# Peptides against a protein of PDB entry 7Q4I: the designs that were tried, part 176

Target 1, 281 residues: chain A of PDB entry 7Q4I
Amino acid sequence: HENSTIAERLYSEVRVLCWIMTNPSNHQKKARHVKRTWGKRCNKLIFMSSAKDDELDAVALPVGEGRNNLWGKTKEAYKYIYEHHINDADWFLKADDDTYTIVENMRYMLYPYSPETPVYFGCKFKPYVKQGYMSGGAGYVLSREAVRRFVVEALPNPKLCKSDNSGAEDVEIGKCLQNVNVLAGDSRDSNGRGRFFPFVPEHHLIPSHTDKKFWYWQYIFYKTDEGLDCCSDNAISFHYVSPNQMYVLDYLIYHLRPYGIINTPDALPNKLAVGELMPEI

## One batch from the design tools (peptide; made by RFdiffusion4, then SolubleMPNN)

Design b2_p24_6_s2 (from b2_p24_6, 12 letters changed)
Fold by OpenDDE base, seed 4:
Formats: sequence, C-alpha cells, structure tokens
Structure b2_p24_6_s2 (fold): chain B 281 residues (1-281), chain A 24 residues (1-24)
Amino acid sequence: as target 1 above (281 residues)
Amino acid sequence: SAAEREAIYKKAQEIAEKIDKEYS
C-alpha cells in the first residue's frame, strides 16, 4: 500500500496554481493531455490561450498567436491571475503544453519558502540578466509576492518592464522580475543536481558526445553534469514531452513500482523566514 | 544568439518527436 500522507499535507500547505501556455490549435493536440496527466495534481489548473475553451478551462487572453507574442501572453496571463486568482494559491507555475511537471517534487522544493518572499524558481540561465533568468520551456514558478511585484510594480513601468510584446518571453520576465527585486532562486537539490529541465529526460540522462559548444552549456547558470548525476531524484520538470510520453511518465512515476523497494521520504526542512533563501550550494 | 537558441530548441523538439514515434 502507498502512504501519501506527506504528499497530501504538502498539497494543502503548498498550494500551486499551474497556468499552461497554449494556443487554439494545441487545445486538443497537447493541452488536454496536460489536463489528463500532471495538471490534475495542481491545486488549480488554467490554460492560457487566445480562444476560450470551456471544456479545457482555457482563458482567451487579449493577445495574438505566434512565438513573437509569447511575452504578451505571459504578461496578460499574470495580470489575469493577479486579478482573479492571487489568493487561490501560494505559488504560480508557468508551463508549456509540452512540459511535464512532478508537482509533488515542486511542493517539496517550495515548502521551506514563504510565498511572501519575492522569489521564483526554474532552470536558471545566465545570459542577458545579471541574476539570471528561468528557462521558459522548463517552466518556472513565482511566489505570490513575486506575482504581485511583477503585475503591480513592474508591468506598469516601461523602464522596468518591456511594454511591447516582442522578445524572448523568459528573458523579458526575468528582466522585469530583477528590476523589482524578485530573486532568482536556486532550484538545485542538496547534492547540487538540477530539478527543472528544458529538454526531455533522454537528452539530460544520456551523455552525448555533443559539441561542448552547444548553446545550453553556455546558457546554464550552474554547472551541471550529464548522465544519472545530471538530475535530482526529486526532479520537477522536463520539456518537449509529447502527449504519449506524458502518459508514459505518469505510469512510470505514479504507478510502476519495483517490488520490495520502499522509498522513505526525506524529512521536511525547517521553514524559512520571509525574505530568507536556502543556503547556497 | 537568440536565433541560434531558437534553432537548437526546434531541433531538440524534432528529436523528441522522433523518439516518441519510435516508442509509439
């Protein structure tokens, strides 16, 4: 029998609203599969689109479609969240409709932090933003205070936040958040292994003789290894996950068990004070 | 560059799709 007591506790104490970046052409192709897999483990799940879909629970944001409008969608999505849902959760995850997330692992990472701490987490990249920014594809999670600062303090000020809808979405939000003193947190585990990944598990787990000139190695904020040591046992997200792979991952993570192996969860860390971060690794 | 990053992301996505097809 499975004991989910701790997971249930964290579900209540670490409330996560997940918003999914999607478009009308992907409602059926991709987004519905998020809803049927990992998205059901969020405390609240919202799909941000340009068209309403009542079956999916998709919101029509006042933005156009295309990659050049992703920044516009992100701004409008967080405005919508702040207006309608800021008290419905403690943490606010952005993910793509081809991102897979282990929400329990995210709650575990977030547990010690106050949602009133201005912080956000994800796969940290080093270019363009001094403190770093979080990769859009890996997904990133903002505290309630971070959302407040983004929407109330950053967005209304063109000097702090880009007013047009062009640019790399993840870079632009990273700039805005830095400008309002939202901290780019360290999402690595106690062993220094990453939790948010901008690619599928195979790309991280399998050492590739790929050219060290691969952009990812230049972008990653923290040094990372390939192979089994690449990834935390409590990994949170992967990107470019197909609909079929989402169901496979759901089976592997939540159903498949090796007989005779019992995993005991680590003890929860102490809660941090408001504004306090975990020690650097 | 941003353009290079985008090209690599696209390639990574294509690889992921191929992997999915192989196991489907």
Scores: peptide ipSAE 0.021, ipTM 0.544, DockQ to the pose 0.066
Fold by OpenDDE base, seed 2:
Structure b2_p24_6_s2 (fold): chain B 281 residues (1-281), chain A 24 residues (1-24)
Amino acid sequence: as target 1 above (281 residues)
Amino acid sequence: SAAEREAIYKKAQEIAEKIDKEYS
């Protein structure tokens, strides 16, 4: 017994197309499990691959496979989305086939923003891009306007966007988006806690889990803590989630309940004007 | 497990190093 009225409202008002970065070898091993878990909560779910799979709803993009082709696949994926699906959603999430996403929490974060605002969200990293870029593994979400600018303004111009398919896809899209004035948003909650995470929950929640010399602490754009203060109560994504762990997370988040505890959602914030961002915290 | 955590962080480190090599 639960009340999902607000979640249903946000499902309608904050439409999310999720595209999953995958490859033919992972269709059955990983992507299928995304489809069976968190992916079903997207308004539209597309698997971007190099081979078609009708059972998975996978699209064969005109790219090769391998890490050196991920940027090429990202470009072709957004071209495909713009051509076929730009009006099917308001927001466009990229995730890996080992990323887990709580889509309702993403809708909550996105609710105040106009999809016509050129903005994107994720786990912001500080190197290589002045405004920062979003970690690829944690997943990142573009507004409809951001997709338009990326595909129409950035991609056709080699000076704005790398024409070669090589490079780190998250850095490259970050450069392209910056060059067309798509803003790298702040995805932190009102308490300054992160929502997009490039690792599994355990790695963020356990204090002193990692050495402070670990590269991640040098890459994060915003200072963050470990432990319970690491993560928003409305966290959105985690990376390196195994297929089995996806089902565990689905159970823990959507099924397991402590008896007698009722969680009342916070009130929705006011909607922002086009081009307006939430105040800095 | 601890081994799984190490493997994950190792992979992440390798990615970071690759990026650094390419862009620094």
Scores: peptide ipSAE 0.013, ipTM 0.496, DockQ to the pose 0.839
Fold by OpenDDE base, seed 1:
Structure b2_p24_6_s2 (fold): chain B 281 residues (1-281), chain A 24 residues (1-24)
Amino acid sequence: as target 1 above (281 residues)
Amino acid sequence: SAAEREAIYKKAQEIAEKIDKEYS
């Protein structure tokens, strides 16, 4: 028997719209596997592309394809969300078509926060943006107020938000959000372990997978360790997850159980006031 | 740099794909 009562409660109280960045060449290859795995646990799932696909529920954004258009696609995606879906959710997750997300763990992290608080979460990097920015590959989640500020206040002002479509997508949105006082939150758990990860689990869990000169160690905003201490027991996302790995992860996380081991969830924290963040650890 | 980061991301993706291929 599985008791999902708390998860069901959070599903209703912490509504998440997930938008997946994809392209027409990846609709069948990657995106459909997101839809068939972790994406089904979002309250709403939308695929943002350059071509419409009714079977996938993909939206054709007015952008070109290619890595140099990712920033343009992000801007158009959030404009689309604001125009059509801003009231359909409380939180708005950006993920890639090779990102895997444990949505229940994200809801747990977000539960204490008001969606009217201008905040966003992800894997925080320190360069280029004073308060930091969230890694694009790990996925990042904006509050409803953050989306409003991004679309209404930042995007129309070229001094606040880059007008052209070039640049690193995650850095550019980070700059825009900072310029409208959207806070870069701390997504770490109470033990200081990360929840959003820009690589596959193996890259984080295996000690000495990378050398100390690897750029990641210079980019991370908070210190992290390798091995089992790298990652929260309530980790939220991993990147570069293949389609096959998504199904494996779905099985391991949601179906496979060690007999005789029963997990009791921790109590939910108290809800925060609008504008309030969790205390620093 | 952003370019260096992208190159390393691609490498990480290739490793992930290799792992998937080896265990599939």
Scores: peptide ipSAE 0.016, ipTM 0.517, DockQ to the pose 0.066
Fold by OpenDDE base, seed 3:
Structure b2_p24_6_s2 (fold): chain B 281 residues (1-281), chain A 24 residues (1-24)
Amino acid sequence: as target 1 above (281 residues)
Amino acid sequence: SAAEREAIYKKAQEIAEKIDKEYS
């Protein structure tokens, strides 16, 4: 047995709308697995696509597909949220269809903040934007006020926000948010450990000298360690998580329990006599 | 220990990869 009373309280007090960046080719391959795993723990879950899908709860945004249209999709997604859902949540998370998120840990991080504070959180990178910007793949979360400023103040002004739909979406939204005085928050825990991660758990937890990690150390805004010290005990997100790995993570985080460590462990089975077998299941 | 926890995470990743190879 488990006690989820505090998690239920945070679910009601720290309302999170999660929107998932996807496309029609990934509705069945990837997005549906988000819906079946971590996405069910959001207060509101919306899939942002170029085609409507009632089974998935996908919205057709007026944008094309491909990496060169991700910025356009992000702008239209937040416009849609502001128009239809701005009062349905306090915080608004962007994630990819291969991002895994522990929503309870995100609520814990966000709890002390007012949604009327112009702030957003994620894995902060240092290039291109003075205050930094949040990695797109790790996912990033905007306060309600941040969404308002982005949609109402930044987007309509080409001097503040890029009108073209091309460019790196995470860099471009970072520029726009800075220009309307939305703060790039620090998502690290009290020990200085990160919570949002742009790679799979293995790539952060296991020391590796890959070329892929080389650029990461140049981009990361805050210094971070490798191994178990890389990550908060209350980590929030990982990227490049396959559909099958989402179910594995769900099992490991929410179902698998080490006996005797949980608050209310199951009773031990009776000891068997010599020659006695366990009953068949 | 830290080493034991690291081994558990590594094993979990190996299991995930095995599932991906089998069903993806």
Scores: peptide ipSAE 0.021, ipTM 0.483, DockQ to the pose 0.032

Design b2_p24_6_s3 (from b2_p24_6, 16 letters changed)
Fold by OpenDDE base, seed 4:
Structure b2_p24_6_s3 (fold): chain B 281 residues (1-281), chain A 24 residues (1-24)
Amino acid sequence: as target 1 above (281 residues)
Amino acid sequence: MEKEREEIYKKAEEEAKKRDKEYS
C-alpha cells in the first residue's frame, strides 16, 4: 500500500499549470509521452504549439516555428495563460517536450512561497542577466504574480521586454522578469544541491569528461559538484530526456520500490509572507 | 551511452555558443 496523503494535500494547495513547449512535428514523437508520464501529475497541462491538436490538448499560438521563434512562443504562451488560465493555478511551469519533471518535488519546493510573491525558479544561470536567469531546457516555474508582471507590465513595454521574437528564450524572459522585479529564486535544497537540471541524471551523477572550461561550469549561478552530491533527493527536472527515458523514469520514481525501505517525508516548512524568500545557502 | 552523452553535450554547447554570440 502507498500513502500519498501529503502529496494529495500539496496537489490541492500548490496548484501547478504546466505548459509544454512543442511543435507540430513533435506532437506524436515527444509531447504525447509527456502527457502519458509526468504531465498527468500537473493540475493543468497545456501544450503550446503552432498547430491545434485536440488529442494532445495543444494550443496553436500565433507564432511561427523554429529556434528563432522560441521567445515569441514563450511570450504568446504566457499571454494565453494569463488570459485563460491565470486563476487555474498558483504556479506556472514551462518545460520542453524533452524535459522530465517530478511535480511533487516541485510542489514541495514551492509550498512555503506565496503565489503572490513575484518569484520564479529553475536552474539558475549567471551570464547576461544580473540576477541570473533560469535555463529554458531545465524548465522554470513562475508564480502567479510573476506571470501577471510579465504579461501586464513587461511585455507591453519594449524597454523592458524585447519586442521581436528573436533571441534566446530563457535569457529574454530572464531580462523581462528582472526588469519588473520578479526575483530569480534559489531552487537548491537545504544541502545546497540542485533541483532543476539542464541534462539527464546520468550526466550529473557521473563525472563528465568535460574540463573546467565546459560552458556549463561557466553558466551555473551556484557552484555544483558532480557525482552523488550533485543532485537533491528531491530533484525536480531533467532535460534531454528521450520519450523512452520518460517511461523509464516514471517507473523508477513512482513504481519501483526497494522492499523494506520506507521514506519518511520531512515536515513541511512554515509558509512565508508575500515577498519573502527562503534564505540562500 | 557515451555517444548519446556526447551528442547531448554538443547540442547544449551549440546553444550556449549562440547565447554567447548574441549577448557577449
Scores: peptide ipSAE 0.550, ipTM 0.929, DockQ to the pose 0.871
Fold by OpenDDE base, seed 5:
Structure b2_p24_6_s3 (fold): chain B 281 residues (1-281), chain A 24 residues (1-24)
Amino acid sequence: as target 1 above (281 residues)
Amino acid sequence: MEKEREEIYKKAEEEAKKRDKEYS
């Protein structure tokens, strides 16, 4: 017996289309496990591939496979979404087939924002893009307006968006989005804790596994700590999550409960006007 | 588990190096 009234409300009011970056070799190995775990909590779930798979709900995008084509796949994925699904959701999440997402926590973060605000969220990185960009692996979520601007304004203009399919996917979309005034939002909670993570929980929760020279500390836009203070209680995503770990996380998050402890959700914040962001911490 | 973590870190470092090479 669980009270999901608020979660159900947010499911209706903060509609999320999740698209999963995958390839044919990972349909069975990885992607299907996303579908069987956290992906079922999206309002719409689509797997973006190079081959169609009706069992998976995979779309064959007109791109080749490999890391050198990830940017191409992202462009085609959002073109496909804009053409077929732009009104099916308010927010559009990109995730990898080894990303785990707590969609309810994402809806909570997104609730105050208008989908008509040109904004996107994720694990913000500092280099190469002035406003920052969101880590590809941690997953990132675009507002409907952000998708519109990306597809309609950025993609058709080679001066705004890279025309070829090479480059780092997350950097390239970050550049494109900046060029059309899509804001790189702050996804941290009210305590300044991150919500999108480019690694598994263990890597963030356990201190002293990396030194200060570790690239992540140089890349992260907002200062973050290791240990329990690394991560929001409302964390949204983790990367490098194996299929087995997805089921473990699903169990831990949605099934395992300490007896006698009842979670009382915080009140929802006030909704923001179009174009308004939450104050940065 | 520790080995897996190190492999992930190594992979992530390689990706970061690729970004640095491409955009620095």
Scores: peptide ipSAE 0.541, ipTM 0.927, DockQ to the pose 0.865
Fold by OpenDDE base, seed 2:
Structure b2_p24_6_s3 (fold): chain B 281 residues (1-281), chain A 24 residues (1-24)
Amino acid sequence: as target 1 above (281 residues)
Amino acid sequence: MEKEREEIYKKAEEEAKKRDKEYS
């Protein structure tokens, strides 16, 4: 029999609202599979779209579709969350409809942090934003205070946050958040291994598929390796995960067990004060 | 799987190139 007592504790103490970036053409193709897999482990799951879907629980945001509207959709999504759901969770995850997330591992990473700390986590990229920004595809999670600052302080000020809907979504939110002193956190584990990934597990685990000139190696904020050392044992997210792969990952992570191997979870760290971050790795 | 990987890498590279073009 499985013992989930500590996971249940974290489910209650580290509440996560997951919002999924999607569009009407992907409601059935992709988004429903998020809902049927990892999305069910969020405390609240909302699909942000341009059309309502009652079966999916999709919200129609006042934005158009297409790449040039992704930044607009992100702004409207967080406005919607702030207005309707800011007290429904402590942390607010953005993911794509082809992102897979191990929510329990995210709760473990977030546990020591106060939701009132202005911080966000994800796969940190270094270009264009001084403190870095989080990869849009890998998904990123904002504290409640980060959402407040983004919506209340950044969005209304064109000097702090881009008013139009153009630009790269992840860069633009990164700029806005930096301008309101939301910290780009370090999501790596104690061994320096990443937790948020902009590709599928296979692409990170298998070395030598790319050379040093590959854009990813120029973009990553922290040095990372390929192979088994690429990824934390408590990895949180992967991108470009097909619907079929989501079900495979659900089976492998939550159902498939090697008989006779017992994993004992590490003790929870001490909680941090408001504004305090974990030591740099 | 290899073809799928190449397609994904190409897509991701195109997104990176768009960022570079816009912000460099």
Scores: peptide ipSAE 0.570, ipTM 0.935, DockQ to the pose 0.863
Fold by OpenDDE base, seed 1:
Structure b2_p24_6_s3 (fold): chain B 281 residues (1-281), chain A 24 residues (1-24)
Amino acid sequence: as target 1 above (281 residues)
Amino acid sequence: MEKEREEIYKKAEEEAKKRDKEYS
């Protein structure tokens, strides 16, 4: 027997549209496994591709394929969302087809925030954008107001947002969002532990995998340690998760239980006013 | 597992190098 009353409440009060970055070659190999695992816990799930797939619920965006077109896909994806789905959710998650997300933990993080607050969350990187930007692979979530500002205010203005499709997707959206005063939020928990991760759990939990010169340590906006203190107990996302690992994670997180251990959830925080953020840690 | 980890880190490093080249 499971009590999901709080999770059900958050499912209704913190509505999340998840859009998955994919391509036609990955529809069967990767994207369908997102749909069969964590994607089913989104309020709405859309796959953004260059080809339509009715079984997957994939949308054909007017973009070419290739790594140099990821920024183009992101722009068209959010335009599509704004036109067709802006009222279907409060928050809008971008993830890759090899990102795994614990949607309940994301709803918990987002609960105090107004969707009318211009804010977005993810794994924050420091280079090239003054306020920072969110790692593309870890996934990032925009408020409804952030999507509105991005699509209506930023995208139409070449001075605010890059018009061509070249560049690093995560840096370019980060620049655009900064230019329309969308805030790069702090996704860390009350203990200062991260929630969005650009690698698999193993890479973060086990220390000494990389030297101090590894790029990641120069890119992270907030100082993070390796080991058990790396990650929130309410972690949200991991990247480079294989299709097989998605099913393993689904089993471990939602089905496997240590008999006789009951975890009581913390009380929900107070809701913030529009424009208000949680205090920095 | 170790080989897969190294391949992932290498891929991610190449992406970071591309960012550095474009935006530095």
Scores: peptide ipSAE 0.545, ipTM 0.927, DockQ to the pose 0.820

Design b2_p24_6_s4 (from b2_p24_6, 15 letters changed)
Fold by OpenDDE base, seed 1:
Parts: structure tokens; sequence; C-alpha cells
Structure b2_p24_6_s4 (fold): chain B 281 residues (1-281), chain A 24 residues (1-24)
């Protein structure tokens, strides 16, 4: 027996719509495994594709496939969300079909924030955008106000948001959001440990003999180290997670328990006013 | 494990290089 009272409270108070970036070739290979694992813990789950799939609950967006169309797909996805689902949630997560997310940990991070605060969270990168931008692969979450500003204020203005569908999806949305004063939040925990990760847990937990010239170390906005101190105990996401690894992670996180160890959750922080952020560490 | 890790890093590196070419 588990006591899920706090998680149930957060499920109701911090409503999350998850939209999954996918394509028709990945509906059966990847996307269905998201639906069968972590995606079921979202308040609403939508798959954004170029083809409809009623079994998956996939939406056919008017976009082509391929990396050069990811920005186009993101724009259309958020337009669709704004038109049909803006009141169905408080927060709107973008994830890939190979991203794994611990939704309860995301709700915990988001709890103090108002959904009317123009803010978004993820793995923050420093290049090309002054305030930084969030890694596409790690997934990023927008407040309801951030979605509104993106769709209503940024997208219609080619000076604020790129009109064509080319470019790096995460950089382009980051530029657009900055231009409408959506803040790039700090997703780190109180110990300064990251919560959103652009790689699998193994790649972050085990120090790699990668050259310090590896792009990731130049891109990361906040100083991070590999090893045991890399990751929050309340980590939210990992990228490049295979379908099989999703089921393993689901088992390890939600089912496997060390007998006799009881984890007492920290008290919830005080709620912030609209427009207020947690102090930077 | 190591081979898969290397492939992921190589792919990610390629993406980063493409981004750098576009925005630098």
Amino acid sequence: as target 1 above (281 residues)
Amino acid sequence: MDEEREKIYEEAEKIAEEIDKEYS
C-alpha cells in the first residue's frame, strides 16, 4: 500500500497537458510506449504528428516530417493546444517520443508558480538567446500564460517569431518566448542540481571520459558536473530513452521499493504571486 | 552500452554542429 495523498493533491492543483512530438513511423515503435508508461500520469496526453491515429490519440498537424519541420510542428502544436485545450491544464509540456518524464516531480517544481506567470522550464542552454533557451530533447514546460503569449503575441509577428518552418525548434521557440517576455526559469533544485536532462540517466550519473570540448559543456547554462551530484533526487526528464527503458524506469521508479525505507516528502513551498519567481541559487 | 552511448553523443554532436552553423 502506498500513500499518494500529496501526489493526488498535486495532480488536481498542478494540471499538466503533455504533448508528444512524434511522426507516423514512430506511432507504434515509440509513441505507444510513452502512452503506456509515463504519459498516463499527465492530466491530458496528446501526440502531435502529421497523421491521425485514433488508437494513439494522435493529431495530424498540417506539417511535413523531418528535422527541418520540427519548428513548424511546434508552432502548429501550440496553436492547436491554444485553440482546443488552453483551459484543460495549467502547464503544457513538450516532450519527444523518446523522452521519459516523472510528472510528479514536475508538479512539485511547478507547485509554487502561478500558471498566469509568463515562465517556462527545462534544461537551459546559454547560446543564441540572451536569457537562454530550453533543450528540445529534455522537454520543456510552458505556463498557460506563456502559451497564450507565444500563440497570440509572438507567432503572428514575424519580427518576434520566425515565420518559416526551418531552424532549430528549441532555439526558435526560445527566441519567440524571450521576445514576449516569457521568462526562462531555473529548474534546478534547492541544492543546485538539474531536473531536466538531454541524455539518459547513465550518461549523467557516470562521468564520461568525454573531452571538456564536448558541446554540452559549452551549451549548459548552469554549471553542472557529471556523477552522483549531477541530478536532483526529484529529477523530471531524460532523453534518448528507448521503449524498453521506459518500462524499466516505470518499474524502478513506481514499483520497486527497498523494504523498510520510508521516504518522507519535503513540505510544499509557499505559493508565489503572479509574476514572481523563486530566487536564483 | 558504450557503443550506444557513443552513437547518442555523436548524433547530439552533429545536431549541435548544425545549430552552430545556422546561428553563428
Scores: peptide ipSAE 0.453, ipTM 0.896, DockQ to the pose 0.858
Fold by OpenDDE base, seed 4:
Structure b2_p24_6_s4 (fold): chain B 281 residues (1-281), chain A 24 residues (1-24)
Amino acid sequence: as target 1 above (281 residues)
Amino acid sequence: MDEEREKIYEEAEKIAEEIDKEYS
């Protein structure tokens, strides 16, 4: 018998709204598989699209489709969330329709933080934004205060936030958030291992013969190793996860157990004051 | 750098789609 008491407590105390970036062509191909796997563990799940889908619970945002419109879609998604759902959760996760997320591990990371702290978490990248920005594909999570500042303070001001819908979505939101003093948090565990990953587990776990000139090594804000030490035991997300791989991951993480091995969860950390961050490692 | 990043992301997405098709 599994003891889920701590997970249930965190589900109630660390409420997460997950919004999924998708498009009409991916509603059946990708998004529905998010809904059937990890998305069911969010407190609220919304699919952000250009077309409504009542079966998926997809919202039609007033944006075009294509990579050149991802920034526009992100702006409209957070406007929609702020208008309709800002009090429905404490934290607001953006993920793609090919991102897999272990929501319990995200709640564990977020537990000490106040949702009134202007902070967001993800896979932090170094270029373009002084404090860094979070990789779009790995998914990133904003506090309630971060969403408020983004929508109310940043978006209406062209000097703080790009009004055009073009540009790299993750970079542009990173610029906007920095300009309203939303802090780019450190999502690494106590051992300095990452929790949000912009690729599939295999790309992180298996040392690649890829040249150190690979862009990822220049983009990462924090130094990381390859192999087993690449990833936290409490990893949160992976990107480029196929629909079938989502079901495999769900089985491996939530069902498959080695007999006789019982992991005792670490004690919850103390809660931080509003505006306080965990020390960087 | 940005073009290289975008290319790699596109390639990774294609690989994920191919894996899904293979095991569908």
Scores: peptide ipSAE 0.027, ipTM 0.683, DockQ to the pose 0.066
Fold by OpenDDE base, seed 5:
Structure b2_p24_6_s4 (fold): chain B 281 residues (1-281), chain A 24 residues (1-24)
Amino acid sequence: as target 1 above (281 residues)
Amino acid sequence: MDEEREKIYEEAEKIAEEIDKEYS
């Protein structure tokens, strides 16, 4: 039998609300598979849509559909969370309906941080935002304080946040968060390996013939390599994960075991004070 | 697998190009 005592402890101590960016056309095609796989490991799971779906637990936000409305949907999603769920969790994850997340690994990363620290984590990109911003597709997680600052301080001020619903949602939220002094954290592990990924595991693990002009290499905030050193053993998220791949990943991560190998968890780090970050690598 | 990867990369590249166009 598997010993999940530490995971259960972290489930209680590091509460995560996951909200999934989706649309009505993807409720059955994609979103329900999130609900049936990794989403069940969130403390709270909400699907943010333009139409209500009681079976999915989807919320109808007052926004249109399409890429040009993703920023609008993100703003409304966090407004909804703040109004209804700000005390239901300590951390608030945005993911797409084709993002796969290992929630236990995220809890491990977040454990030392105070939810009252204005910080957020994800796959950090360097362009357009001085401190960087987190890739939308890889998913990003805000502390409770970050959500509060975003909704209460940033969103109501057009000088701090774009009032229109257009734009790249991840860039726009990154700008807003920077403007209210929410820190773009470093999600890398102690070996400098990434945890949030904008592509599937295969794309990161297998070296590509992609040249240095490939956008990803220009966008990444922290230098990373391809191959086995690409990814933390405690990786958190991958993007462009098909519904079928979600079930495969669930099997591989939570069910498939090499007989005779026992993974002993590392000791939990010391908790940080409010406002304190882990040392830079 | 290579074809799927290429399609994903192409899509992601288009998104990046759109972002660059909007924010550069």
Scores: peptide ipSAE 0.493, ipTM 0.910, DockQ to the pose 0.836
Fold by OpenDDE base, seed 3:
Structure b2_p24_6_s4 (fold): chain B 281 residues (1-281), chain A 24 residues (1-24)
Amino acid sequence: as target 1 above (281 residues)
Amino acid sequence: MDEEREKIYEEAEKIAEEIDKEYS
């Protein structure tokens, strides 16, 4: 028998709406597996597509498909959320249909923050945006106030937010959010370990002597280690997770237990006032 | 900028595919 009392408390106090970036060709191939695994742990789960799917609970956004439309889809997704769901949650997660998320760990990270604080979290990258931006693949989470500022203040102003649907989705939203004073938060744990990851666990946990990761080291905002010290014990997300790997991760994280090892959760931190961030590590 | 980002994602996808082939 599992004791989920703290997780249940956080489920109620830190409400998360998860929207999944998908397309009609991936509804059955990828998105349904998100719904059957980690997506069921969101307070609200919505699939953002170009076609409606009642079985999946997918929304048809007025956008085309392809990489050149990802930014357009993100804008329309948050417009849809603001119009229909802004009061259904406190925090609003964007994830891809191949992102795996440990929602309980995200709630733990978000617990001290007010949803009225204009902040968002993810895997912070340093290029292109002065304060940094969050990697699209790792997923990123906006506070309710951040969503409001994005939709109401940024999107209507072409000087603040790109009106065209082209461009790197994560960079463009990062620019928009910076322009309306939404803060790019630090998602690292108290030991300085990352929580949002733009690759699969294997890619982060296994040191590679190949230059294949060279770009990542140039893009990361915070220095990180390789190997087991790369990742928080309370890691939140991984990207490029296949449907099969989602079920494996679900089993490993929520079902498989080493006999005789009992984890005691850390105490919850004090809640921050509106506009306050956690101190730098 | 967009071209550089596209190359990054393409490279990451290839790495993910290689990992899947090795461990699946």
Scores: peptide ipSAE 0.023, ipTM 0.640, DockQ to the pose 0.068

